# Peptides against a protein of PDB entry 2AZE: the designs that were tried, part 222

Target 1, 148 residues: chain A of PDB entry 2AZE
Amino acid sequence: AQECQNLEVERQRRLERIKQKQSQLQELILQQIAFKNLVQRNRHAEQQASRPPPPNSVIHLPFIIVNTSKKTVIDCSISNDKFEYLFNFDNTFEIHDDIEVLKRMGMACGLESGSCSAEDLKMARSLVPKALEPYVTEMAQGTVGGVF
Target 2, 101 residues: chain B of PDB entry 2AZE
Amino acid sequence: GRLEGLTQDLRQLQESEQQLDHLMNICTTQLRLLSEDTDSQRLAYVTCQDLRSIADPAEQMVMVIKAPPETQLQAVDSSENFQISLKSKQGPIDVFLCPEE

## One batch from the design tools (peptide; made by RFdiffusion4, then SolubleMPNN)

Design b1_p30_5_s3 (from b1_p30_5, 14 letters changed)
Fold by OpenDDE base, seed 5:
Structure b1_p30_5_s3 (fold): chain B 148 residues (1-148), chain C 101 residues (1-101), chain A 30 residues (1-30)
Amino acid sequence: as target 1 above (148 residues)
Amino acid sequence: as target 2 above (101 residues)
Amino acid sequence: PVHHLDSSSLNGQTKTFQIQNGLFAKLIPL
């Protein structure tokens, strides 16, 4: 009985670790898809335009964004060397990292929410190595979470 | 028996974890390759139009921050204080405002 | 412009700007 109990504890520990790794893998896959999709989009756009966009018109990764109401008053203090910034807002704000921005742009093909069309899923699969395609399919179906 | 069943479960879980580790390794390798590819890095950008599509400056102002690694960020969003503090250790911080369409 | 900013009034959690997997920005708590 005690031996069985010990093994059950170990089983639970392993299950939790697997769950954590599944979450990490999903995020890694989304990062890969989003990045490759962004690059592909921009490559195609530049080819169609026969030139790259003006350098001051684009924002390269990595970045974060801060958004707030246009009515929000922002006071900014900047050090002379631009090593320090202080922003004071008179209302609430939001901070988003670049991967979140890409997801909202649809660069992850809606896979992040399990809400992707057949075309989106096809795109997502095309942007990962073959070994990852089954997992992408599972993510789209919302079936990730079980044990392999 | 129960003991044998649990032992088998643990073996199966080990195999599952090994599969996950393998897939994660493949994925991290791909990301590393992308980070080392000059052409990919050149094309890894968004536009003001992209940002307007997710946060319309007609209603929201969007500020973009590009900071060196290890930059410290403190944010307070409470009923009394709304502040963001940035302190870089490695270089200047760049801040941009996205114009309205 | 100021030379140094005082953040003592900030009671929020301090985060560090990191590069995740060499590609993306990530704010990690200190």
Scores: peptide ipSAE 0.409, ipTM 0.897, DockQ to the pose 0.175
Fold by OpenDDE base, seed 4:
Structure b1_p30_5_s3 (fold): chain B 148 residues (1-148), chain C 101 residues (1-101), chain A 30 residues (1-30)
Amino acid sequence: as target 1 above (148 residues)
Amino acid sequence: as target 2 above (101 residues)
Amino acid sequence: PVHHLDSSSLNGQTKTFQIQNGLFAKLIPL
């Protein structure tokens, strides 16, 4: 009885660890897909334009964004060496990291929400190594938990 | 029996975890390769148009922050205060504004 | 086009700006 109890505790511990690793893996997959998809899009766009975009017209990763209403008043204070910044707003703001931006751009093919079309899924699969394709499929179906 | 069932479960879970570890290693390897690929890095950018698609400058002001690793960020978003502070230890922070047009 | 911003003064802290897998920015708790 005690042995079984110990094993049950261990089972729960392992299940939780697996759950955490699943989450981490999903994020890693999304990062890979989003990045590769972005690169692919831009490569294609530059090929079509027959030139790269002007340097000051693009924002390279990594970055974060802050967005707020255009009516929001922002007071900016910057140290002389630009090591320190202070922004004061008179209204609410949002902060997003670059991967979130890419997800919202559709670079993760909607896989992040499990809401991807057949074409989205095909794209997602094409952007990962073969070994990851089954997991991408599971993510799209929302059935990751059923596999492990 | 119960013991046999639990033992079997643990074996299966071990196998599953090993599979996850393997897949994660594949992913991290791929990401590392991407980080080391100069062409990929050159093409890893968004445009103001992209940002407009998620936050239209006609309605939203979009500020871009490029900071060195380990930069500390403090954000307060409450009825009393709306503030963001940045402190870098490794170098200057760059802040950009996407124009409306 | 992207416009660069400028000004002057000090700050506070709760998160750190990290780079995930050498590719993405991530704000994580201090």
Scores: peptide ipSAE 0.436, ipTM 0.902, DockQ to the pose 0.181
Fold by OpenDDE base, seed 2:
Structure b1_p30_5_s3 (fold): chain B 148 residues (1-148), chain C 101 residues (1-101), chain A 30 residues (1-30)
Amino acid sequence: as target 1 above (148 residues)
Amino acid sequence: as target 2 above (101 residues)
Amino acid sequence: PVHHLDSSSLNGQTKTFQIQNGLFAKLIPL
């Protein structure tokens, strides 16, 4: 029936929207976990060292990194006001955002890949509100969206 | 298909989306709280050792970019050109190497 | 958003991003 067909189209639209929101939520959860875990790590480290690190020895969020081979020749042009930069490389480069860095550091507890140890999962759960814990569990199991 | 079944499916999907929205709101709130927490912001940093763990400066140079919001970044990779262009309208861009490099 | 970009994936094309800052830096494709 025509009405049924219309509803099927709507159903598909809603499913896609839900899928998108699930992706967004997962990213937000990972950000929360990674951030809190980083802060926790650093707090502990500073306590153990009995002092904060030198200000110029750390990189505060937010940041982007660019990496390339040490052998890569880089020419840099900077405007007088530092509003513009131009980097010329003679070889390939990579760009990473800070959350990517944190994920690779393990700050997201491997949740981003569904590769959580039992301890990682416990840590991840401890870093989110209770309402989000079930979702964290689903992420770890790779079952997010299974109900849809 | 069956009209009643589809109607029910749509209702269920709506409920699911509402639940999802709720969770997103919770998460967004938590992130906002973190952004407003001075101590958290103070402790939200990585070290050069951290950067080495993901891109070993023994083999790779690591450049850090701290740019104002809405800074434009253009990347080009061709046989003729490997470039990164940064253009800010809101303030100076800070680019540096890890001090330990 | 893009979290990681290998320049070799550009295939000669120019990719433009806008950096958005929150808790984290975000590269928004333009």
Scores: peptide ipSAE 0.635, ipTM 0.929, DockQ to the pose 0.863
Fold by OpenDDE base, seed 3:
Structure b1_p30_5_s3 (fold): chain B 148 residues (1-148), chain C 101 residues (1-101), chain A 30 residues (1-30)
Amino acid sequence: as target 1 above (148 residues)
Amino acid sequence: as target 2 above (101 residues)
Amino acid sequence: PVHHLDSSSLNGQTKTFQIQNGLFAKLIPL
């Protein structure tokens, strides 16, 4: 009886760990798709323009963004060495990391929300190694979460 | 019996976890390769137009922060105080503002 | 075009700027 109880505890622990790893894998896949899609887009754009964009017109990863109402008053203070910044707002603001920005740009093909069109899914599959394609399909269908 | 059933379940779960680990390793390897590829890094950028698509500058202001690793960010967002503080120990912080046009 | 900004001061929860998989930014609680 005690042995079975111990194994049941272990079973539950492993199930939870698998669930966590599934979440981690999904995020890794989204990162890969988003990054490759971004690079592909920019490569194509530069080829079409036959030139790279002006240096001060682009922002390279990694970065974070802060957004607030255009009407928000912002007071900023910067140290001489630019090691310290202080921003005071008179209203609420939002902070987002770069991967979230890429997702909102559609770089993850809507896979993050399971909102893939047929073309989006085709693109997503093309941006991952063959071994990951089945998992991408499951993510698009919302069927991820089962135990293999 | 129950013991045999549980033992079998644990073996199957172990195999499932190993499969996940394998897929994760494939993915992390791909990301590492991208991080080491000069051309990919050169092309890993967004534009102000991209950021405007996320937050319309007609309604929202977008500020971009590029900071060294381990930079500390303190944010207060309450009814009484709205503040962001940045402190870097490894180098200067770059802050950019996206124009409306 | 992108424009640079300058200025300072703090109060609230602190997070650290980290890099995920050598590619992306992530804010982690201190």
Scores: peptide ipSAE 0.420, ipTM 0.901, DockQ to the pose 0.192; fails the geometry check

Design b1_p30_5_s4 (from b1_p30_5, 15 letters changed)
Fold by OpenDDE base, seed 4:
Structure b1_p30_5_s4 (fold): chain B 148 residues (1-148), chain C 101 residues (1-101), chain A 30 residues (1-30)
Amino acid sequence: as target 1 above (148 residues)
Amino acid sequence: as target 2 above (101 residues)
Amino acid sequence: PIHHLNSSDLKGKTLTFQIQNGLFSNLVPL
């Protein structure tokens, strides 16, 4: 009885660890898909335009964005060496990292929410190594965890 | 028996975890390769149009921050003030606004 | 992972700007 109890505790510990690793893997997959998809999109666009975009018209990774209402008053103080910034807003703001931006752009093919179309899924699969394709499929179906 | 079943479950879970570890290693390797690929890095960008899809500059101001690693961000949200403080230790921080049009 | 933050989510917190997997920005609490 005690032995079984100990094993059950261990089982739960392992299940939790697996769950955490699943989450980590999903994020890694999304990062890979989003990045490759972005690169692919831009490559295609540049090919069609026959030249890269103007340097000041694009924002390279990594970055974060801060957005707020256009009516928000912002005061900014910057150190001379630009090592320190202080922004004061008179209203709420939002912060987004670059991967969030990419996800909202659809670069992760809707896989992040399991809302990908058949074509989205096909794209997602094409952007990962073969070994990851089954997991991408599981993510799309919302059946992650079916490996055990 | 129950003991036998639990033992089998643990073995299966171990196998599953090993599979996950393997897949994660594949992913991290791929990401590393991408980070080292000059062409990929050159093409890893978004446009102002992309950002408009996230936060339309017609309605919202969009500020872009490019900061060195380990830059600290502290924010305050209170009835008195809303604040973002950035402090870098590794280099200058670049901040710019996306044009409205 | 934290990808989107409202100003209200950050009250009293200090985050560190990091590079995730050499590619993406990542805001991590200290």
Scores: peptide ipSAE 0.496, ipTM 0.919, DockQ to the pose 0.537
Fold by OpenDDE base, seed 3:
Structure b1_p30_5_s4 (fold): chain B 148 residues (1-148), chain C 101 residues (1-101), chain A 30 residues (1-30)
Amino acid sequence: as target 1 above (148 residues)
Amino acid sequence: as target 2 above (101 residues)
Amino acid sequence: PIHHLNSSDLKGKTLTFQIQNGLFSNLVPL
């Protein structure tokens, strides 16, 4: 019947929306873990050194990274007020946001790729509220959305 | 019948979505708290050594850009032109390399 | 969300800097 068909369309719409929200939730969890792990690492390091790092030796969030071959020649023009920059490269380049950098640093405990050791998973679980722990476990096992 | 089954499925999906929304709210709350915590913000940094770990320093150079929100980035990639243009409307842009580079 | 871009992916595009959840950077198409 037409009514059943209409409900089937709605069902598919909801399933797709849930899938999208699952992806968003996973990203939020990774952001939380990565950030807290970074802060924890730095706190420990500063305690061990009994001092903060030199101001010019660290880069605070947020930031963007541009990388290219060391052989790439780069010309830079900067406006007087530093509101405008122009970079010319003689070869290709890449751009990364800060969360990508943190993931590559291992701050997300390998959870983003499902490459968690037992220790990594333990760390990841410890960095989220209790209500999120089951979802972290599912992410590590690759079973997110298994209830569907 | 099929109608009853679909109706039940929709109810279950609604409950599942509500659970996801709840978990997302927990996450966003945590992130907000972190953004408002001065000590956390002070410790939210990476080092040049960290950056060298993501791109082999023997092969790659790494440039850091700190720009205000709403800064525009235009890029060109062609055999004749590789370019990045940055234009900020809210404040100065900082671009730098690690001192060890 | 886009976290990594090659220069070839940016051909003819303008991106805008945004902040995700008050913490992280993000580049979005204009």
Scores: peptide ipSAE 0.492, ipTM 0.918, DockQ to the pose 0.512
Fold by OpenDDE base, seed 1:
Structure b1_p30_5_s4 (fold): chain B 148 residues (1-148), chain C 101 residues (1-101), chain A 30 residues (1-30)
Amino acid sequence: as target 1 above (148 residues)
Amino acid sequence: as target 2 above (101 residues)
Amino acid sequence: PIHHLNSSDLKGKTLTFQIQNGLFSNLVPL
C-alpha cells in the first residue's frame, strides 16, 4: 500500500539522518578530546619550563596551514591594509585545518583512525564526560552504528 | 501487520535519534565552555615544532594563516596557475612562515 | 567534513573561513 511505502521512505530518511548525526557526534568528540589534550600538554610544558613560551613561537587556534615543496617558487602580493593576499605557486600545494593538525599530532589519541593503544583509550575516556565514555569506546573498537 | 511494524520501527528510530541529540548537546556544551574559558584559550596553541612534525621544513615549506571569520579563500589549480587568493572584510589577515630548525 | 585539501581539490571553489564550535577553523563553501 502507498501508506506503507511512504513509511518505508521515511524510515530510510531517518536512518540516513542518524548516520549523519553519528558522524557529527564523532567529530565533536574528537574536537573535545584534541582540544583538552592540547591544553593539558601545554599546561604541563609551561609548568616544567616555569614560564610560557615566547609569544612569537606559538600559534593559537584557530588557524589553517598551507604547505608545499620547499623548492616551490611562491610569489606573494599583499594589499596595503592586509585585507587581501594573493599567492602564486609554480607547483601544487596542500591546505590543512587546525583540527587536522591536532589529529596528526596525536592529540585525538588515535581515536580518529581507531588505532588507540590501551593508554590512548584511557586518556581519551578521561577527557570526556561520563555520558560520552561508552561512545568513545565504540569509536576505538570501530563498532559505532552497529545497533542502528 | 506491515503498517504496525513500520510504525514501531519509526518510533524506535526516533528514540535512537533523541539519544544521539542528547549526546551531541553534551559535547557542544563542553566545547562552548572551553571556548569561554580564558585559561584554556591561552593554552590552545601549537608550536613550530608541532608543525614540523606534520610537514618537515627540510622538504616542505609550512605557512600559517590566521584570518577573521568569513574570509574568502579562492584557489586555482591548472597547468599554468597554482594560486590562493584571500579576501577579508572583517580585518587584516596574518600569515606566518614556519622556519626550519 | 574535509580537513585536508590538495590544490587540485580546490579547482574552481571558493571557501569561507568559519570557526567550528567556537574553537576550530573550518573551510566551507561560499
Scores: peptide ipSAE 0.495, ipTM 0.919, DockQ to the pose 0.510
Fold by OpenDDE base, seed 5:
Structure b1_p30_5_s4 (fold): chain B 148 residues (1-148), chain C 101 residues (1-101), chain A 30 residues (1-30)
Amino acid sequence: as target 1 above (148 residues)
Amino acid sequence: as target 2 above (101 residues)
Amino acid sequence: PIHHLNSSDLKGKTLTFQIQNGLFSNLVPL
């Protein structure tokens, strides 16, 4: 019946929207965990050292990185006001944003790939509000969608 | 019947989406609080050692770019040209290399 | 969102720097 067909269309629309929001939520959770974990790591390190690191030895968020073979020849042109840069490479390169760097550093506890140890999962859960803990658990198990 | 079943499914999906929205709001709130916390921002950094774990400078050159929002990045990859162009409208761009050691 | 790009993935694309959730960098296609 037409009525049922209309409801099926609406159902599909809602399912797709939920799927999109699930993906967004997962990224938000990973960002939160990665950021808090990074801050905790650095706080602990500074406390143990009883001093902050030298200012020019650290890179604050936000940033991106570009990497290429050490053998790659790079030519750089910079405008006088440093508003424009031009880099020419003789070979391929890669670009990473900061959250990707944090993930690869293990700051997201391997949750991004569902590769959490028991300790990693415990850490991840400790870095989110209580309401998010079940979802973190589901992410670790690769069973997202079971929470609601 | 089928109609009643679909109606029930839609109600369930609505509840699920509401729960999802709630969780997302919690997350965005937490991230906003972190962005507004001076101590957190002070501690939100990585080191060159961290970057070596991503791309070891022994084999890879690592370049760091800090650019203002709305900076444009244009990249070209072809057999004849590999290029990155950065153009900022809101301030200077900082670029530096991560040392090998 | 795309967090890692090979130069081969860009193929003349222009991206814009954005701040995601007030904390992280995000490269968004124009």
Scores: peptide ipSAE 0.495, ipTM 0.919, DockQ to the pose 0.535

Design b1_p30_6_s2 (from b1_p30_6, 11 letters changed)
Fold by OpenDDE base, seed 5:
Structure b1_p30_6_s2 (fold): chain B 148 residues (1-148), chain C 101 residues (1-101), chain A 30 residues (1-30)
Amino acid sequence: as target 1 above (148 residues)
Amino acid sequence: as target 2 above (101 residues)
Amino acid sequence: MVKVLKGVHTFTLKNEYLFSNLGGSFKFEK
């Protein structure tokens, strides 16, 4: 009985680890898809334009963005070495990381929200190694967790 | 028995976790390869137009922050103060505004 | 999805692999 109880505790511990790893794996897959899709888009665009964009017109990964109303008053203090910044806002602001931006751009093919069309899913599958394709399919179906 | 059943379940969970570890290793390997690919890194960018799809500069100001790893960002939302503090340990932080069209 | 937050929140820019990995989108409302 006590041994069974100990094993139940271990079972729960393992289940929790698996859950955490599933979440991390999903994010890693989305990152891979989004990144490759972004690169593919830009490569195609540059080929069509027969030139790269001006250096000052693009923002390379990694980055984050902060947005607020144009009416928001922002006070900024910067250290001399630019190691420290302080921004004060008088109203609502939002912070977004780069992967979230890419997701909203559709670079993750809607996989992050289970909003994949057939074409989106095809694209998503094409951007991962074969071993990950079944998992991508499961993500699109919202059935992740059924296998593990 | 119950003990045997639990033991079997744990073995199955171990196998499942190993499968996850394998898939995660594949993913991290791919991401590492991408990070080491010069052409991919050159093409790993967004434009201000892309950012405008997230927040319209006609109504919203969009600030871009590029900072070294381990930079800390502290956001404060209180009745008295709304602020963002950035502290880098590894180098300078670059902040710029996304211009309007 | 934007997570609405209040109070003090500290993030670390991990820059793991390819992305900042801040944790998504966050909103601080008046």
Scores: peptide ipSAE 0.563, ipTM 0.929, DockQ to the pose 0.887
Fold by OpenDDE base, seed 1:
Structure b1_p30_6_s2 (fold): chain B 148 residues (1-148), chain C 101 residues (1-101), chain A 30 residues (1-30)
Amino acid sequence: as target 1 above (148 residues)
Amino acid sequence: as target 2 above (101 residues)
Amino acid sequence: MVKVLKGVHTFTLKNEYLFSNLGGSFKFEK
């Protein structure tokens, strides 16, 4: 009885680990799609413009952003070597990482929320290796979660 | 019996996890290849226009932070503090504002 | 999706593979 109970605990542990890996895989897939889509967009744009954008007009990955109201008072302290920053805010602020920004830009084709059109899904599938296409389809349908 | 059933389930879960690991390896390989591709890295950027699309510059300011790996960001929201602290140990941190227009 | 947070929260800019990977969007309200 105790042995069976121990195995049941292990079973639950493994199920949870699989669930975590599924979540991680989904995020990695979204990163791949978003990145490749971004690169394609920019390549096309530069070709149309026949020149790259000015260097100070673009922000390369990786980055994060902080946004707040223009009315927010921000006090900033910076160390001499710029290794340390301290920002004090008097009101609400938000922090966003780069992949979240790309998702909001539509670079992940709406896959992150299962809001893919047929065209979006086609694009998403085209940006991953063949072995990952079925998983992308499941993500679009919101059916990821079963143990295979 | 119950013991045999649980043992079999664990073996099946192991196979499932191995399949999952395989897919993850494929994905991480692709990401690594992208990180090593100079042309891709050159084109891996957003514009201020992109950032304006996610935060209305008429009402919001957008601050961009570029920091070395392992930089720590601590956000504090308390009665005494409402702040962001950035601490890097690998190099300087670059902070700049995205222009309104 | 934006997660509303209170108190003290520490993030690490891991810069894994291609992205910073903080965990998405976070909101701190006052």
Scores: peptide ipSAE 0.559, ipTM 0.929, DockQ to the pose 0.870
Fold by OpenDDE base, seed 4:
Structure b1_p30_6_s2 (fold): chain B 148 residues (1-148), chain C 101 residues (1-101), chain A 30 residues (1-30)
Amino acid sequence: as target 1 above (148 residues)
Amino acid sequence: as target 2 above (101 residues)
Amino acid sequence: MVKVLKGVHTFTLKNEYLFSNLGGSFKFEK
């Protein structure tokens, strides 16, 4: 029937929207965990060192990274106002954003890949508000994606 | 029946979406609070050593780019050239290399 | 983990909240 058909279309629409929001939420959670974990790590490190690191030895968020072989020839052009940059590479290069760097550092506790140990999961849970803990658990279990 | 089932499904999906919205609001609130916390911002950094875990400077050069919001990055991979272009509208872009240890 | 891309790709550094939010890791290989 036409009515059922309309509702089925709407159902599919909502399912897709929910999936998108799930993805967005997961990323936000990972960002929160990674950030807090990074801050915690650095705070502890500075306490142990009894001093902050030299200013030129650290890179504050936000940032992006570009890496390439040391053998890669790079030509760079910069505008006078430094509003524009142009880099030419003669070989493979990679671009990484800051959150990806943090994930690879383990700051997201492996939650991003479902490779979360019990200790990692405990850490992850401790870095989010209570209301988000169940969702973190679901992420770790890889059970996110269903309707709840 | 089919109609009743679909109707119930839609109601459940609506509830699920509302829950997601709520959780996202919590997340965004937390992130906002973190962005406003000066101590957290001071401690929100990585080291060159950290970046070595991504790309070892012994083999790779690592370039750091700090750019204002809404900066556009265009990467081009063609038979003629490989390039990255950066264009900012809100201020200067800072680029530097991570030194080797 | 790393998305291999070819051609022309434009990204916007949104800097939403705390991160650049470029979209992850990308590789352009010759």
Scores: peptide ipSAE 0.564, ipTM 0.929, DockQ to the pose 0.884
Fold by OpenDDE base, seed 3:
Structure b1_p30_6_s2 (fold): chain B 148 residues (1-148), chain C 101 residues (1-101), chain A 30 residues (1-30)
Amino acid sequence: as target 1 above (148 residues)
Amino acid sequence: as target 2 above (101 residues)
Amino acid sequence: MVKVLKGVHTFTLKNEYLFSNLGGSFKFEK
């Protein structure tokens, strides 16, 4: 009886660990898709323009974004060596990391929300190794997690 | 019996986790390869137009932060403070506003 | 998609592999 109870506890622990790893894998897949899609987009755009964009017109990964109303009063203090910044806001602000920006740009093909068209899913599958394609399909269908 | 059933379930979960680990290894390998590819890194950028799709500068200001790894960002929302603090130990932080068109 | 947070929250820019990996989108409002 005690042995069975111990194994049940272990079972639950493993299930939770698997759930966490599933979330991590999904995020890694989205990162890969978004990154490759972004690179392809930019490559195509530069080819059409016959030149790269001006250096100061683009923001390279990695980055984060902070946005607030243009009416928000912001006070900024910067250390001499630029190692420290302090921003004071008088109203609502948002923070976004780079992958979130790419997702909203559609670079993850809507896979992050399970809102893939047939074309989006085709693109997503084309941007991952063959071994990951089944998982991409499951993500698009919202069936991830039913495997265990 | 119950013991045998649980033992079998644990073995199956172990196999499932191993498969999951394998997929994660494939994915991280691809990401590492991309991080080492010079051409990919050169093309790994967004434009201010892209950022406007996230937050329209007509209504929102957009601040871009480029910081070294392990930079600490502390956001405070209290009656006493409403602020963002950035602290780097590996180099300078670059902050700039995304211009409007 | 946007997590509304209150109080003090500390994030680390991991910059692991390709991205900052901050954890997504966060909102602080009065």
Scores: peptide ipSAE 0.565, ipTM 0.929, DockQ to the pose 0.875

